# Peptides against a protein of PDB entry 5HDT, part 115

Target 1, 163 residues: chain A of PDB entry 5HDT
Amino acid sequence: MVVKTFMDMDQDSEEEKELYLNLALHLASDFFLKHPDKDVRLLVACCLADIFRIYAPEAPYTSPDKLKDIFMFITRQLKGLEDTKSPQFNRYFYLLENIAWVKSYNICFELEDSNEIFTQLYRTLFSVINNGHNQKVHMHMVDLMSSIICEGDTVSQELLDTV
Target 2, 163 residues: chain A of PDB entry 5HDT as posed
Amino acid sequence: MVVKTFMDMDQDSEEEKELYLNLALHLASDFFLKHPDKDVRLLVACCLADIFRIYAPEAPHTSPDKLKDIFMFITRQLKGLEDTKSPQFNRYFYLLENIAWVKSYNICFELEDSNEIFTQLYRTLFSVINNGHNQKVHMHMVDLMSSIICEGDTVSQELLDTV

## One batch from the design tools (peptide; made by RFdiffusion4, then SolubleMPNN)

Design b2_p23_6_s1 (from b2_p23_6, 13 letters changed)
Fold by OpenDDE base, seed 2:
Structure b2_p23_6_s1 (fold): chain B 163 residues (1-163), chain A 23 residues (1-23)
Amino acid sequence: as target 1 above (163 residues)
Amino acid sequence: SEEEKKKKRKEIILERAKEASKK
């Protein structure tokens, strides 16, 4: 299921990339990443995921610290997948589907703190995954994990202990 | 070997992920 987000970007033309570059930078600001409203943070995460989809396999961010903050932020939002009865579940599903399909986290391999990012992602996913989720959710979670593990050349003991 | 060890770790994680989805 594709749900509309604040940005609602499905195109990936060069013109659109330029148009949304400034917006992408602003969405990664502390104002949005640390917004007090949980629903706003979810929407921000979905928008950021859309941005990564458009710019894939690259990112419009030049700062590795900012990229880390973004993916740690997105990871925190994935905790919302736990409550399948939530009115916002479809948006959480959209977020999961997007990042799994695009393989958004794979850009983190170039980051010095990639192990921390992946460890937190796996901890989050394993904390919410259960048989109450439908097959599509399971598929996306497994695909996301598989893609990262298969592409990575190292698996830390900490990551092993996480699962 | 070190490479075999890494490969084994990857397999373990993937298997655990699949199992977790069935809990």
Scores: peptide ipSAE 0.277, ipTM 0.827, DockQ to the pose 0.045
Fold by OpenDDE base, seed 1:
Structure b2_p23_6_s1 (fold): chain B 163 residues (1-163), chain A 23 residues (1-23)
Amino acid sequence: as target 1 above (163 residues)
Amino acid sequence: SEEEKKKKRKEIILERAKEASKK
């Protein structure tokens, strides 16, 4: 499984980073981002999250438009957190935990459409967050939102209207 | 001041996020 491959990668290995650069780029293609299988999209999101973890604080993606597409894609996958009984919930949890810990969305601050990305993220998180989630899930969700709010220079009115 | 407005906006969102986790 591709996800397992990235999970086993050494973050400090520059050689491995270079080796998987092309694969990282392919995972961000429309073929994968628009894949018809929901489970495949989840796996792709997890792989992308791992890529951001490995390449932090940078990313192998140079196009602002591509970065936007990726994070909008990841955001859409987070909706899967709503069903705690799903067989795929653990993977959704992994995705959340990863992006929260790594602060993956922080690279979006430099994007022109950062407010749009963050707005969609908050909207998605607020749509799924509830007291049925365990403490760990809540912690990651709050950490993710708090990090963006605290590190951002401004908070848009649109974001205020969303939450 | 603008700084105070910024601080207030951040506080509002953070509190709402925390409250939402308890719904």
Scores: peptide ipSAE 0.233, ipTM 0.807, DockQ to the pose 0.043
Fold by OpenDDE base, seed 5:
Structure b2_p23_6_s1 (fold): chain B 163 residues (1-163), chain A 23 residues (1-23)
Amino acid sequence: as target 1 above (163 residues)
Amino acid sequence: SEEEKKKKRKEIILERAKEASKK
């Protein structure tokens, strides 16, 4: 399966990156982002996170609209972090750990709708964070939010007031 | 300074996250 293939990869050579470019673009299509199966959407999100990790610091997606769609999509998947007893929780953890470590959302600063994306991210994280989460989950959530605040010069006070 | 403002913002988020994690 395409999703599992990307999850097994680290940063590759430029030649290898080129070989997977078409697959990366295909995974960001509406077919996958709007897939009716919840588990499929989670796997797609994990794969997209891996793509950002592999292609860092430059994502293979050049369309601002597509990037917005992807990060809004990933943000929606993070809602699954709420149920710590879910069989899929480890995949949600993987998603969170990846995007926090890579600082994937930093690319959103180049988008005109960055405030909307960050607002939705913050609202989602604060809606799912609870005392059932272990220290690592809490750390990743805090790191993700703090990185956006500290590395972005355009984070408005209004965004801070949202949480 | 701008750096001080960012630091303060970070501290606010950290405190709010800690509070939220206790629910």
Scores: peptide ipSAE 0.226, ipTM 0.815, DockQ to the pose 0.043
Fold by OpenDDE base, seed 3:
Structure b2_p23_6_s1 (fold): chain B 163 residues (1-163), chain A 23 residues (1-23)
Amino acid sequence: as target 1 above (163 residues)
Amino acid sequence: SEEEKKKKRKEIILERAKEASKK
């Protein structure tokens, strides 16, 4: 698989959105979400995050189940942030920075299982955060969680108990 | 108020994050 992340890429035009639509559908397939290679899964997550950035604030997916799968998948990838000495840490940082900046998880408010998604996100972030992370990583994690709290109308007690 | 609740929740997250970042 040939994948290139677009760290310096601006918001894409409508014409480019059409190109990414087919890619988005392909990358969201079980083949990639359940790929046995950890590095491949990370790259897939980064690409999916880029797609969400391009389509923000809308989602290119219409299936609630697929959206849930994607965000649960992205959340699982964030576990890689724990090891700051990993050769892939910069890519994990890119993923975190992207989803925090775009507020990608805000799309999940439309999902019936949003509380489950947010709960898993919070648990994951608090699980991986450690003293090896610099201020920027910490900031993005806090921004991501705070944005969900501030923009959501309600937060379940379960979510509050998670933090 | 609802806004007060959100603010409090944010503060909790922030404090917990600070504590967690020290481990």
Scores: peptide ipSAE 0.282, ipTM 0.845, DockQ to the pose 0.044

Design b2_p23_6_s2 (from b2_p23_6, 14 letters changed)
Fold by OpenDDE base, seed 4:
Structure b2_p23_6_s2 (fold): chain B 163 residues (1-163), chain A 23 residues (1-23)
Amino acid sequence: as target 1 above (163 residues)
Amino acid sequence: SEEEKKKKRKELIEKRAKEASER
């Protein structure tokens, strides 16, 4: 229900942004990020991705540590892309498609630990990509990683070595 | 140029992704 609500929201609606600010903040709590159910975590990740879409190019989260936690959390969920036969694969695809199209990770450029975040993202994506993925999945993965490596003013050698 | 650099970086990502997918 929560995910559906965010999916239907218009990015240009300031009123909607204000209405769901508290919910957005609540979804970033440890309760949800550390939820024991993997399906719940996936839904949370999708909802967070929707939040980033709505608030782009900004984020409703003011804490750099919280932003780091969120993106590290989302990155961990992307591991689910490995199994293309999973009943939840379509939701993993949605997550990937969303964050790739929105360029959600670009917010991380402002974070001190951006290199760590990006490195973990690359490692995760390269570890899960396989020939079972269709062209669209492959394209989104490449687009997501390319946006970061091409749009970043400073790309560390460590990040390049991860590729 | 910077554009060439970006292009090369993207190509590197594509190459690495392809290699990873074929492991």
Scores: peptide ipSAE 0.592, ipTM 0.933, DockQ to the pose 0.042
Fold by OpenDDE base, seed 5:
Structure b2_p23_6_s2 (fold): chain B 163 residues (1-163), chain A 23 residues (1-23)
Amino acid sequence: as target 1 above (163 residues)
Amino acid sequence: SEEEKKKKRKELIEKRAKEASER
């Protein structure tokens, strides 16, 4: 996998968008989303986050079902944030920081199953957050959840009931 | 106001996150 390449990509580079479009599509395939190795899945999630960053505010994926699968997949990877002493924690932090900064989940407002995605995200983050997390991790988690609840007026009341 | 509503929503998330982190 070309994980390191995606991490070095700059936002708003049309040339890079075109160059890595095919790779982006392959990374969203079932082969990678359902990969048996958890470290591979984490790297895939980081790459997907980088793809969303470079294509923001749009996504290179046109299928609503695929977008749902991707964000549900990313949400599952965020469970790894629980163990702050894990050798892979820095990559989990990278994933969190990226999706929080870019507000990647906000694209889900266009999906019919947005409430399911956001609910699962909230449940995951509230389950993994602990006192071992520093202020930056806490801030990113809060920013990610707050952005959704503040900007999604149509689903905000339902989300508020789940908090 | 809309801004006040957003502020209250963010504060709710912050409160909930703090409570969860202290478990």
Scores: peptide ipSAE 0.600, ipTM 0.935, DockQ to the pose 0.043
Fold by OpenDDE base, seed 2:
Structure b2_p23_6_s2 (fold): chain B 163 residues (1-163), chain A 23 residues (1-23)
Amino acid sequence: as target 1 above (163 residues)
Amino acid sequence: SEEEKKKKRKELIEKRAKEASER
Protein backbone atom coordinates (compact mmCIF):
# COMPACT_ATOMS: atom_id res chain seq x y z
CA MET B 1 0.00 0.00 0.00
CA VAL B 2 1.41 3.34 -1.12
CA VAL B 3 0.42 5.19 2.05
CA LYS B 4 2.85 3.14 4.15
CA THR B 5 5.82 4.74 2.46
CA PHE B 6 4.71 8.24 3.38
CA MET B 7 4.50 7.85 7.14
CA ASP B 8 6.91 9.48 9.57
CA MET B 9 7.69 12.32 7.22
CA ASP B 10 9.95 15.08 8.44
CA GLN B 11 8.99 18.70 8.24
CA ASP B 12 10.21 20.07 4.94
CA SER B 13 10.97 23.40 3.36
CA GLU B 14 8.34 25.28 1.42
CA GLU B 15 9.68 23.87 -1.79
CA GLU B 16 9.64 20.34 -0.47
CA LYS B 17 6.12 20.75 0.86
CA GLU B 18 4.90 21.14 -2.69
CA LEU B 19 5.99 17.58 -3.31
CA TYR B 20 3.41 16.35 -0.85
CA LEU B 21 0.52 18.46 -2.07
CA ASN B 22 -0.80 15.90 -4.51
CA LEU B 23 -0.35 13.16 -1.96
CA ALA B 24 -2.25 15.18 0.61
CA LEU B 25 -5.14 15.64 -1.76
CA HIS B 26 -5.28 11.98 -2.70
CA LEU B 27 -5.10 10.81 0.89
CA ALA B 28 -8.17 12.88 1.63
CA SER B 29 -10.16 11.13 -1.08
CA ASP B 30 -13.04 8.81 -0.32
CA PHE B 31 -10.92 5.93 -1.54
CA PHE B 32 -8.69 6.26 1.51
CA LEU B 33 -11.03 7.80 4.06
CA LYS B 34 -13.59 5.09 3.45
CA HIS B 35 -11.16 2.25 2.91
CA PRO B 36 -12.61 -1.03 4.20
CA ASP B 37 -9.40 -2.09 5.96
CA LYS B 38 -9.04 -0.57 9.43
CA ASP B 39 -5.27 -0.85 9.35
CA VAL B 40 -5.18 1.07 6.11
CA ARG B 41 -7.39 3.76 7.59
CA LEU B 42 -5.04 4.04 10.56
CA LEU B 43 -2.06 4.46 8.28
CA VAL B 44 -3.95 7.07 6.30
CA ALA B 45 -4.71 8.93 9.50
CA CYS B 46 -1.07 8.86 10.55
CA CYS B 47 -0.01 10.11 7.17
CA LEU B 48 -2.58 12.89 7.27
CA ALA B 49 -1.28 13.83 10.72
CA ASP B 50 2.20 14.01 9.25
CA ILE B 51 0.93 16.28 6.52
CA PHE B 52 -0.66 18.60 9.04
CA ARG B 53 2.61 18.63 10.98
CA ILE B 54 4.53 19.60 7.87
CA TYR B 55 2.12 22.31 6.79
CA ALA B 56 1.27 23.64 10.26
CA PRO B 57 -0.22 26.04 10.98
CA GLU B 58 -1.73 25.94 7.49
CA ALA B 59 -3.14 23.04 5.52
CA PRO B 60 -2.95 22.11 1.86
CA TYR B 61 -6.73 21.77 1.75
CA THR B 62 -8.86 24.62 0.52
CA SER B 63 -12.25 23.01 1.03
CA PRO B 64 -13.85 23.40 4.45
CA ASP B 65 -15.90 20.30 3.80
CA LYS B 66 -12.79 18.29 3.09
CA LEU B 67 -11.09 19.51 6.25
CA LYS B 68 -14.14 18.52 8.24
CA ASP B 69 -14.15 15.08 6.68
CA ILE B 70 -10.48 14.63 7.48
CA PHE B 71 -10.73 15.55 11.13
CA MET B 72 -13.88 13.54 11.62
CA PHE B 73 -11.98 10.67 10.05
CA ILE B 74 -8.97 11.14 12.32
CA THR B 75 -11.26 11.32 15.32
CA ARG B 76 -12.83 8.00 14.38
CA GLN B 77 -9.38 6.42 14.25
CA LEU B 78 -8.63 7.56 17.79
CA LYS B 79 -11.18 5.00 18.97
CA GLY B 80 -8.40 2.49 18.50
CA LEU B 81 -6.62 3.90 21.54
CA GLU B 82 -9.05 2.02 23.75
CA ASP B 83 -7.29 -1.34 23.44
CA THR B 84 -3.79 -0.84 24.81
CA LYS B 85 -2.90 -4.42 23.91
CA SER B 86 -3.73 -4.04 20.25
CA PRO B 87 -0.93 -4.82 17.81
CA GLN B 88 -1.55 -1.41 16.28
CA PHE B 89 -1.54 0.52 19.54
CA ASN B 90 1.84 2.05 18.85
CA ARG B 91 0.49 3.62 15.69
CA TYR B 92 -2.55 4.90 17.50
CA PHE B 93 -0.18 6.37 20.05
CA TYR B 94 1.81 7.99 17.27
CA LEU B 95 -1.34 9.51 15.89
CA LEU B 96 -2.31 10.88 19.28
CA GLU B 97 1.14 12.20 20.09
CA ASN B 98 1.44 13.89 16.72
CA ILE B 99 -1.88 15.69 16.67
CA ALA B 100 -1.49 16.70 20.31
CA TRP B 101 1.97 18.14 19.87
CA VAL B 102 1.21 19.88 16.59
CA LYS B 103 -2.17 21.08 17.80
CA SER B 104 -3.55 19.96 14.47
CA TYR B 105 -7.19 20.43 15.37
CA ASN B 106 -6.69 24.14 15.97
CA ILE B 107 -6.97 24.72 12.25
CA CYS B 108 -10.62 23.73 12.62
CA PHE B 109 -11.44 27.02 14.35
CA GLU B 110 -11.85 28.52 10.91
CA LEU B 111 -14.53 25.98 10.01
CA GLU B 112 -18.23 26.58 10.49
CA ASP B 113 -18.60 23.06 11.84
CA SER B 114 -15.77 23.36 14.36
CA ASN B 115 -18.15 22.70 17.23
CA GLU B 116 -19.16 19.36 15.78
CA ILE B 117 -15.54 18.37 15.23
CA PHE B 118 -14.38 19.32 18.71
CA THR B 119 -17.41 17.78 20.37
CA GLN B 120 -16.81 14.50 18.62
CA LEU B 121 -13.13 14.60 19.56
CA TYR B 122 -13.86 15.17 23.24
CA ARG B 123 -16.50 12.46 23.34
CA THR B 124 -14.16 10.03 21.65
CA LEU B 125 -11.21 10.70 23.94
CA PHE B 126 -13.25 10.51 27.13
CA SER B 127 -14.78 7.31 25.83
CA VAL B 128 -11.51 5.54 25.12
CA ILE B 129 -9.42 6.70 28.07
CA ASN B 130 -8.96 3.94 30.65
CA ASN B 131 -6.65 2.69 33.38
CA GLY B 132 -4.57 0.78 30.87
CA HIS B 133 -3.19 4.03 29.54
CA ASN B 134 0.04 5.25 31.07
CA GLN B 135 0.63 8.81 32.18
CA LYS B 136 2.11 9.80 28.84
CA VAL B 137 -0.98 8.79 26.90
CA HIS B 138 -3.14 10.51 29.46
CA MET B 139 -1.08 13.65 29.13
CA HIS B 140 -1.39 13.73 25.36
CA MET B 141 -5.15 13.34 25.54
CA VAL B 142 -5.42 16.16 28.05
CA ASP B 143 -3.03 18.36 26.10
CA LEU B 144 -4.98 17.82 22.91
CA MET B 145 -8.26 18.82 24.49
CA SER B 146 -6.73 21.67 26.50
CA SER B 147 -5.12 23.25 23.48
CA ILE B 148 -8.53 23.58 21.90
CA ILE B 149 -10.32 24.94 24.94
CA CYS B 150 -7.56 27.48 25.57
CA GLU B 151 -7.81 28.92 22.08
CA GLY B 152 -11.51 28.60 21.43
CA ASP B 153 -14.89 28.53 23.08
CA THR B 154 -16.75 26.11 20.85
CA VAL B 155 -17.32 23.42 23.47
CA SER B 156 -19.36 24.40 26.49
CA GLN B 157 -18.20 23.66 29.99
CA GLU B 158 -21.51 21.95 30.57
CA LEU B 159 -20.83 19.54 27.76
CA LEU B 160 -17.40 18.75 29.16
CA ASP B 161 -18.95 18.13 32.54
CA THR B 162 -21.37 15.57 31.15
CA VAL B 163 -19.01 13.68 28.93
CA SER A 1 -10.15 37.16 33.55
CA GLU A 2 -9.74 35.36 30.26
CA GLU A 3 -6.64 33.64 31.54
CA GLU A 4 -8.47 32.44 34.60
CA LYS A 5 -11.28 31.14 32.44
CA LYS A 6 -8.86 29.14 30.34
CA LYS A 7 -7.19 27.74 33.42
CA LYS A 8 -10.48 26.61 34.87
CA ARG A 9 -11.48 24.90 31.65
CA LYS A 10 -8.17 23.08 31.49
CA GLU A 11 -8.56 21.95 35.07
CA LEU A 12 -12.00 20.65 34.26
CA ILE A 13 -10.65 18.60 31.38
CA GLU A 14 -7.91 17.21 33.59
CA LYS A 15 -10.41 16.29 36.25
CA ARG A 16 -12.76 14.58 33.83
CA ALA A 17 -9.93 12.74 32.14
CA LYS A 18 -8.66 11.49 35.47
CA GLU A 19 -12.10 10.32 36.49
CA ALA A 20 -12.64 8.60 33.17
CA SER A 21 -9.28 6.87 33.36
CA GLU A 22 -10.10 5.43 36.76
CA ARG A 23 -13.32 3.78 35.65
Scores: peptide ipSAE 0.576, ipTM 0.930, DockQ to the pose 0.044; fails the geometry check
Fold by OpenDDE base, seed 1:
Order: sequence, then structure tokens, then C-alpha cells
Structure b2_p23_6_s2 (fold): chain B 163 residues (1-163), chain A 23 residues (1-23)
Amino acid sequence: as target 1 above (163 residues)
Amino acid sequence: SEEEKKKKRKELIEKRAKEASER
């Protein structure tokens, strides 16, 4: 896994996007999403977030089921935000900052199971948020959740009930 | 208005997030 490469990448040309397509697909495989090492899973999530940033507003994944798996996976990694003293907290912060800024979850609006994805995201964020988080972390969490509830009229009522 | 609707939704999230952080 080329972690440093993805983390250092910015907006790529269309040609470069094509070159990384296969790698993006491999990162979304069960091998990585179900990797037994927690730190590896975190790095995979960060790479996936970078991929979504680079390919925005589209995704290199054509399977709705795969997209669902990816975002459910990313959501599970966000649980690591709870411990602000963790050695890996900066990477969890990076993940949060990235997906919040890019509005990565917004591509899920087209998925049939979008409500499930968003509900799990909200539950996770509300469960991990605590007074140890500074204003920036709080802001990113709010921005991430607000973007979904403000832009998704069809899902808003159900999500509001979850909040 | 649509803007007012979005504002109210965001305020709700902010309120709930604050409450959750202080639990």
C-alpha cells in the first residue's frame, strides 16, 4: 500500500486518474477493508478518502454495493476519534477533515441504502464526540453532518429523527 | 425559504453535537 503517495496527492489530471484506477479498486477489496490490523485499516481509510477527493465529484467505483461497503468501513474507522490522546489521532483527524471538506458522503445520495449509511455516520459521530475535541474537530463533525442533512431533502426527515 | 430551512437544520445539528459532547 502506497500510503504516503496518496496522502501527498492533490487534484490529478484525467490521465493520472486513470493510472490509479486499478489501485483504487484494490484498496476497496475485502483484503484491505477486513484487514486484521487496526492501523492498516486506518491507513486504508485515509487512502480511500484521498481517492474520493481526487476523483470528486465522481467515484472510481461503479458498484453500489461496493460504495456502501466503503462508506460503512470509513464510518467504522471514525470511532477512533474518541480517544484524543491516541498516537494515531492525527490520522483520524486527517480522515475527518478530508471527508468533511470534500463532502465525500454526498455521493451516497444516489444509493438505495443511503439512509442506513447516514444513520450509522450520525450515530458514530455523536457517540465519539466529547469535550476533549477542540473547535476544529467539532466544526468538521458538524460540517459533515450538516452537509448531508441540508442537501438531502428526501432523507432529511429520517435523519432528523435520528438526531 | 430554502436558506432558512438549511439554517435551521444546521442549527439543530450544532445543538445536538454540543449536547453530545457535554454528556
Scores: peptide ipSAE 0.601, ipTM 0.935, DockQ to the pose 0.042

Design b2_p23_6_s3 (from b2_p23_6, 16 letters changed)
Fold by OpenDDE base, seed 2:
Structure b2_p23_6_s3 (fold): chain B 163 residues (1-163), chain A 23 residues (1-23)
Amino acid sequence: as target 1 above (163 residues)
Amino acid sequence: DKEEKKKKRKELILKRAKEASKR
């Protein structure tokens, strides 16, 4: 139910957003972020991405620690982009496309640990990029990384040189 | 200066991504 609810959501009214606030908070619980099933974690990541899309540019999560956990979690899921023949690749693509278009990671600039988050993101993306990816996937990956560069000042040159 | 720095960083990302995409 939760998965279908968030994936089917469009930009809702403030009243509707408030209605789903509790669900959004529960979705970010350790129960879901540390779920043993990788497919469940992927779905959770997609739902979280949808939440960020709906609530952009704000997020219903007020805890910096929770936001960090969420984006580190999403970043870990992006590893699944490596295998383009995976049965779940389309879901991974959805996740990538969403967070790239929404520029979801830009909310992390307000976090003290933003550099850690961005570092992990860059490392992950560069580790999974391969010649099996079509131009759209490549574009989304580049757009995601470029957006952070263009809108932030905290990304070090050293990081860029090491990826 | 700051914008130029960002531009250069973006170009680096593009270059690196292009290279990585060939793997």
Scores: peptide ipSAE 0.367, ipTM 0.885, DockQ to the pose 0.044
Fold by OpenDDE base, seed 5:
Structure b2_p23_6_s3 (fold): chain B 163 residues (1-163), chain A 23 residues (1-23)
Amino acid sequence: as target 1 above (163 residues)
Amino acid sequence: DKEEKKKKRKELILKRAKEASKR
């Protein structure tokens, strides 16, 4: 699996987007989203985050169901942020920083099940945040959640009160 | 007002995040 390829991409070009389009689609397949290896799933999530960064503001995925699956998958990976002493924490940080900076979840506003996705995201982030996290991690978590509030009118106050 | 609602919601998120970060 060529996972490292997306992580090393810093420049956005049409040529690169075209070159890696097929790989991007394959990484979103059930084979990778349901991969039995936890470390592989984390790498897949990082690659997916990079894909969203590269193709922003439009994802190469046209299926709403697929987009939902991807963001629910990414949300599940964010649980790994809880253990700040984990050898994989830096990769979890990379994932968080990327999706927060790109505002990747904002594409979910176009999905019918956006409320479900955002609810799971909030619950996950509030469950993993702790005093072992430095200011940058805390900032990214807050930025990620605040961006959804600021740019969307779909998140009700009642929903926020329940998370 | 939508903007006021957004402000209040953001403040709630910030407050909850701050509280959670103390764990």
Scores: peptide ipSAE 0.359, ipTM 0.884, DockQ to the pose 0.044
Fold by OpenDDE base, seed 1:
Structure b2_p23_6_s3 (fold): chain B 163 residues (1-163), chain A 23 residues (1-23)
Amino acid sequence: as target 1 above (163 residues)
Amino acid sequence: DKEEKKKKRKELILKRAKEASKR
């Protein structure tokens, strides 16, 4: 499984990063981002998160439009966090934990449409948060949103008031 | 002040997250 491969990669290995660059690019294709199977999309999201972790603070994706598509895609997958009893919840948790710790969304600050991405992220997270989530989940969600506020001067009060 | 603004924004997020977590 592609996800397993990336999970085992060493972040400090530049050689490995170069080796899997093409695969990383393919995972961001419309074929995977628009895959009809939601479980496949979740796996793709986890793999993309691992890619961002490995390549941080850089991104292997050079197209701003592609980066936007990827983060909008990842944001949509986070909706799966709502049901804590789902068989796939552990993978959703993994996705959240990864992107929160790595601060993956901070790459979006360089994008023209960063506010749109952040808005969708905030709306999604606030929509899925519930009392079934434990402290760790809450912590990751808060950390993810707080990091964007602390590092971004473009996030307006008005934007925050809309979520 | 920029730092004060960020602080207020962070506090707002924390407050809203806490409220939402009670659903």
Scores: peptide ipSAE 0.350, ipTM 0.880, DockQ to the pose 0.043
Fold by OpenDDE base, seed 4:
Structure b2_p23_6_s3 (fold): chain B 163 residues (1-163), chain A 23 residues (1-23)
Amino acid sequence: as target 1 above (163 residues)
Amino acid sequence: DKEEKKKKRKELILKRAKEASKR
């Protein structure tokens, strides 16, 4: 129910943003981020991605620590992209496509630990990319990483050398 | 300058992605 609701939301609807603010906050709770079922965690990640899409360029989360936790969480889910034959691959693709198009990670530039977040993202993407992925997957991965480089003046060479 | 640095970094990412995609 939650996934369907957020997918149908219009980014330009301020009333919907206010209506589902509490739900968005609940999705970022430890209960969901540390849920024992990996399929549930994937769904949570997709919902969070939708939240960022809806609230872009802002986020409904006010805590920097919470934002860090969310993006580290999303990054961990992207590991599922490695297995192209997984029954959940299409959902992993949705997650990737969404965060790449929205440039969701760009909000992390305001965080003190942005370099850590970006490092983990790059490492994850480079670890999962393989020749089983089609051109669209490759494009989204590259777009996601390139956007951070192009818009982030604080991205250090050291960061890039560690991936 | 900053723009040239960004360009080089982007090229590095593209190169690494291409290499990794061959696995």
Scores: peptide ipSAE 0.367, ipTM 0.886, DockQ to the pose 0.042

Design b2_p23_6_s4 (from b2_p23_6, 14 letters changed)
Fold by OpenDDE base, seed 1:
Structure b2_p23_6_s4 (fold): chain B 163 residues (1-163), chain A 23 residues (1-23)
Amino acid sequence: as target 1 above (163 residues)
Amino acid sequence: SEKEKKEKRKKLILERAKAASKR
């Protein structure tokens, strides 16, 4: 239900943004980020991605530490892309598509630990990318990496060291 | 130049990504 709510929200509605601000903040709590159920964590990640989409260019999260936790969390969920036959694959695809299109990770450039975040993202993507994925998945992965590479020289060097 | 080095690095990374996608 929560996922559907955010997915159906109008990104241009300032009133709706304000209304669901508290919910957005709660989704970033340790309760959800450390939830024991893998499917729940995936849904949380999708909701968080939707939040970044809706609130772009500025997320409702103001704490650098919280933002780091969120993106590290999202990165961990992307590992689920490795199993294309999983019943949850479509949601993993959604997550990838969303964050790639929105360029959600670009907010991390303002964080002190941006290199750590991007490095983990690189490692995760390269660990799951393979010829079993269709062209769309490949495109989103490349787009996501390309966007980050183009923004920062230091990030590019870190990626070279990783792959 | 530094600009050229940057572009070469970008290209190399992307090529590696593309190669990885074919494994």
Scores: peptide ipSAE 0.315, ipTM 0.843, DockQ to the pose 0.042
Fold by OpenDDE base, seed 2:
Structure b2_p23_6_s4 (fold): chain B 163 residues (1-163), chain A 23 residues (1-23)
Amino acid sequence: as target 1 above (163 residues)
Amino acid sequence: SEKEKKEKRKKLILERAKAASKR
């Protein structure tokens, strides 16, 4: 029910943003981020990505630690892109497409642990990227990395050490 | 210069990413 609500949301009005603020905060709780079901975690990640899309360029989360947890969580889900034949691949694709288009990770530049977040993202993307993916997947992965590299002068060396 | 060094590094990373997509 919560999943459907966020996935169907676009750039909402301020009133709608306020309405779903509490839900957004609850989705970032340990209950959801550490949910034992892999499919549930993927859906949570997609919802969180949608929240970032809706609130862009800001985020409804005020805690740096919480933001770190969220992006580390999203990064872990991207590992699912490795199996192109999975029934859930389309949702993994959606997650990738969303965060690449929105440039969601760019919010992390304001975090003290931004380098850790980006490094994990780089490692994850390079671990799954291969010629078995279609051109769109490749494009989103490259775009995601390019955006972060272009804006973050301090990120480049860590990425070089990863690739 | 430092600026040139950073730009070269950025370019190299992106090239490696593109290359990785073809392996």
Scores: peptide ipSAE 0.306, ipTM 0.838, DockQ to the pose 0.043
Fold by OpenDDE base, seed 4:
Structure b2_p23_6_s4 (fold): chain B 163 residues (1-163), chain A 23 residues (1-23)
Amino acid sequence: as target 1 above (163 residues)
Amino acid sequence: SEKEKKEKRKKLILERAKAASKR
């Protein structure tokens, strides 16, 4: 229900943004970010990605620490892209497609720990990328990395050190 | 130049990504 709600929301609807602000904040709580069920965490990540899409270019989260936690959390979920035969792969794909298209991680440039976030993202993506992925998956991965590389010179060096 | 170095780094990263995608 929650997932469907956010997926159907329009980024241009200010009324909806206000209506679901509290829900957005709750989804970023430790209860959800540290949920023991892997599938639940994936759904949470998808919802968070949708939230970033809706509130772009800003985010409803005011705490830099919370933003860091969220993106580190999303990054951890991307490990699930490794197994293309997983029943949840389509949701992992959705997550990747969303964050790549929205350029959600670009908000992290405002954080003092941006390098840490991006480095972990790079490591994760390079750990899961393989020839079992189709062209679309590869494209989204490259787009996601390219967007960050183009924005920050220091980030590019970190990525070079990683790969 | 620094600009050229940056572009070279970008290219190298993307090439490595492509290479990694084929493993």
Scores: peptide ipSAE 0.289, ipTM 0.837, DockQ to the pose 0.041
Fold by OpenDDE base, seed 5:
Structure b2_p23_6_s4 (fold): chain B 163 residues (1-163), chain A 23 residues (1-23)
Amino acid sequence: as target 1 above (163 residues)
Amino acid sequence: SEKEKKEKRKKLILERAKAASKR
């Protein structure tokens, strides 16, 4: 499956990035973002996160609407962090670790709907965070929130109102 | 200062996150 292909990718040369550009764009299509299987959606989210990592600091997705859709989609997948006993938890952890380390959501500051995206992220994280998570999970969640708070004062106010 | 206000907000939010993590 094309989804598995991107999970094995790392920082590539410019030539390799160009080679996979079309596949990267295809993964952001409605076919995958609205896939009926939740496990497939999780894999898609992980691949999208990998794409952001590989193409950093720029993203191959230039449409503001598409970027919004992607990050709202990724945010929805983070709800899966709630069940620490799930067979898929390690993939949810991977997703969280990736987006926190890469600071993938920083791209959203350029979007007019950034506040909406961040608010949904805040609500999702606070809905799933609990004492069943290990220290690394907590650290990644805090790092993700801290990065956004440090980047924008307006976002900080909205987060404060949310938590 | 604006910087100080931002830092205070950051601290408060992170403390709330820490508290939430203990639920």
Scores: peptide ipSAE 0.284, ipTM 0.838, DockQ to the pose 0.042

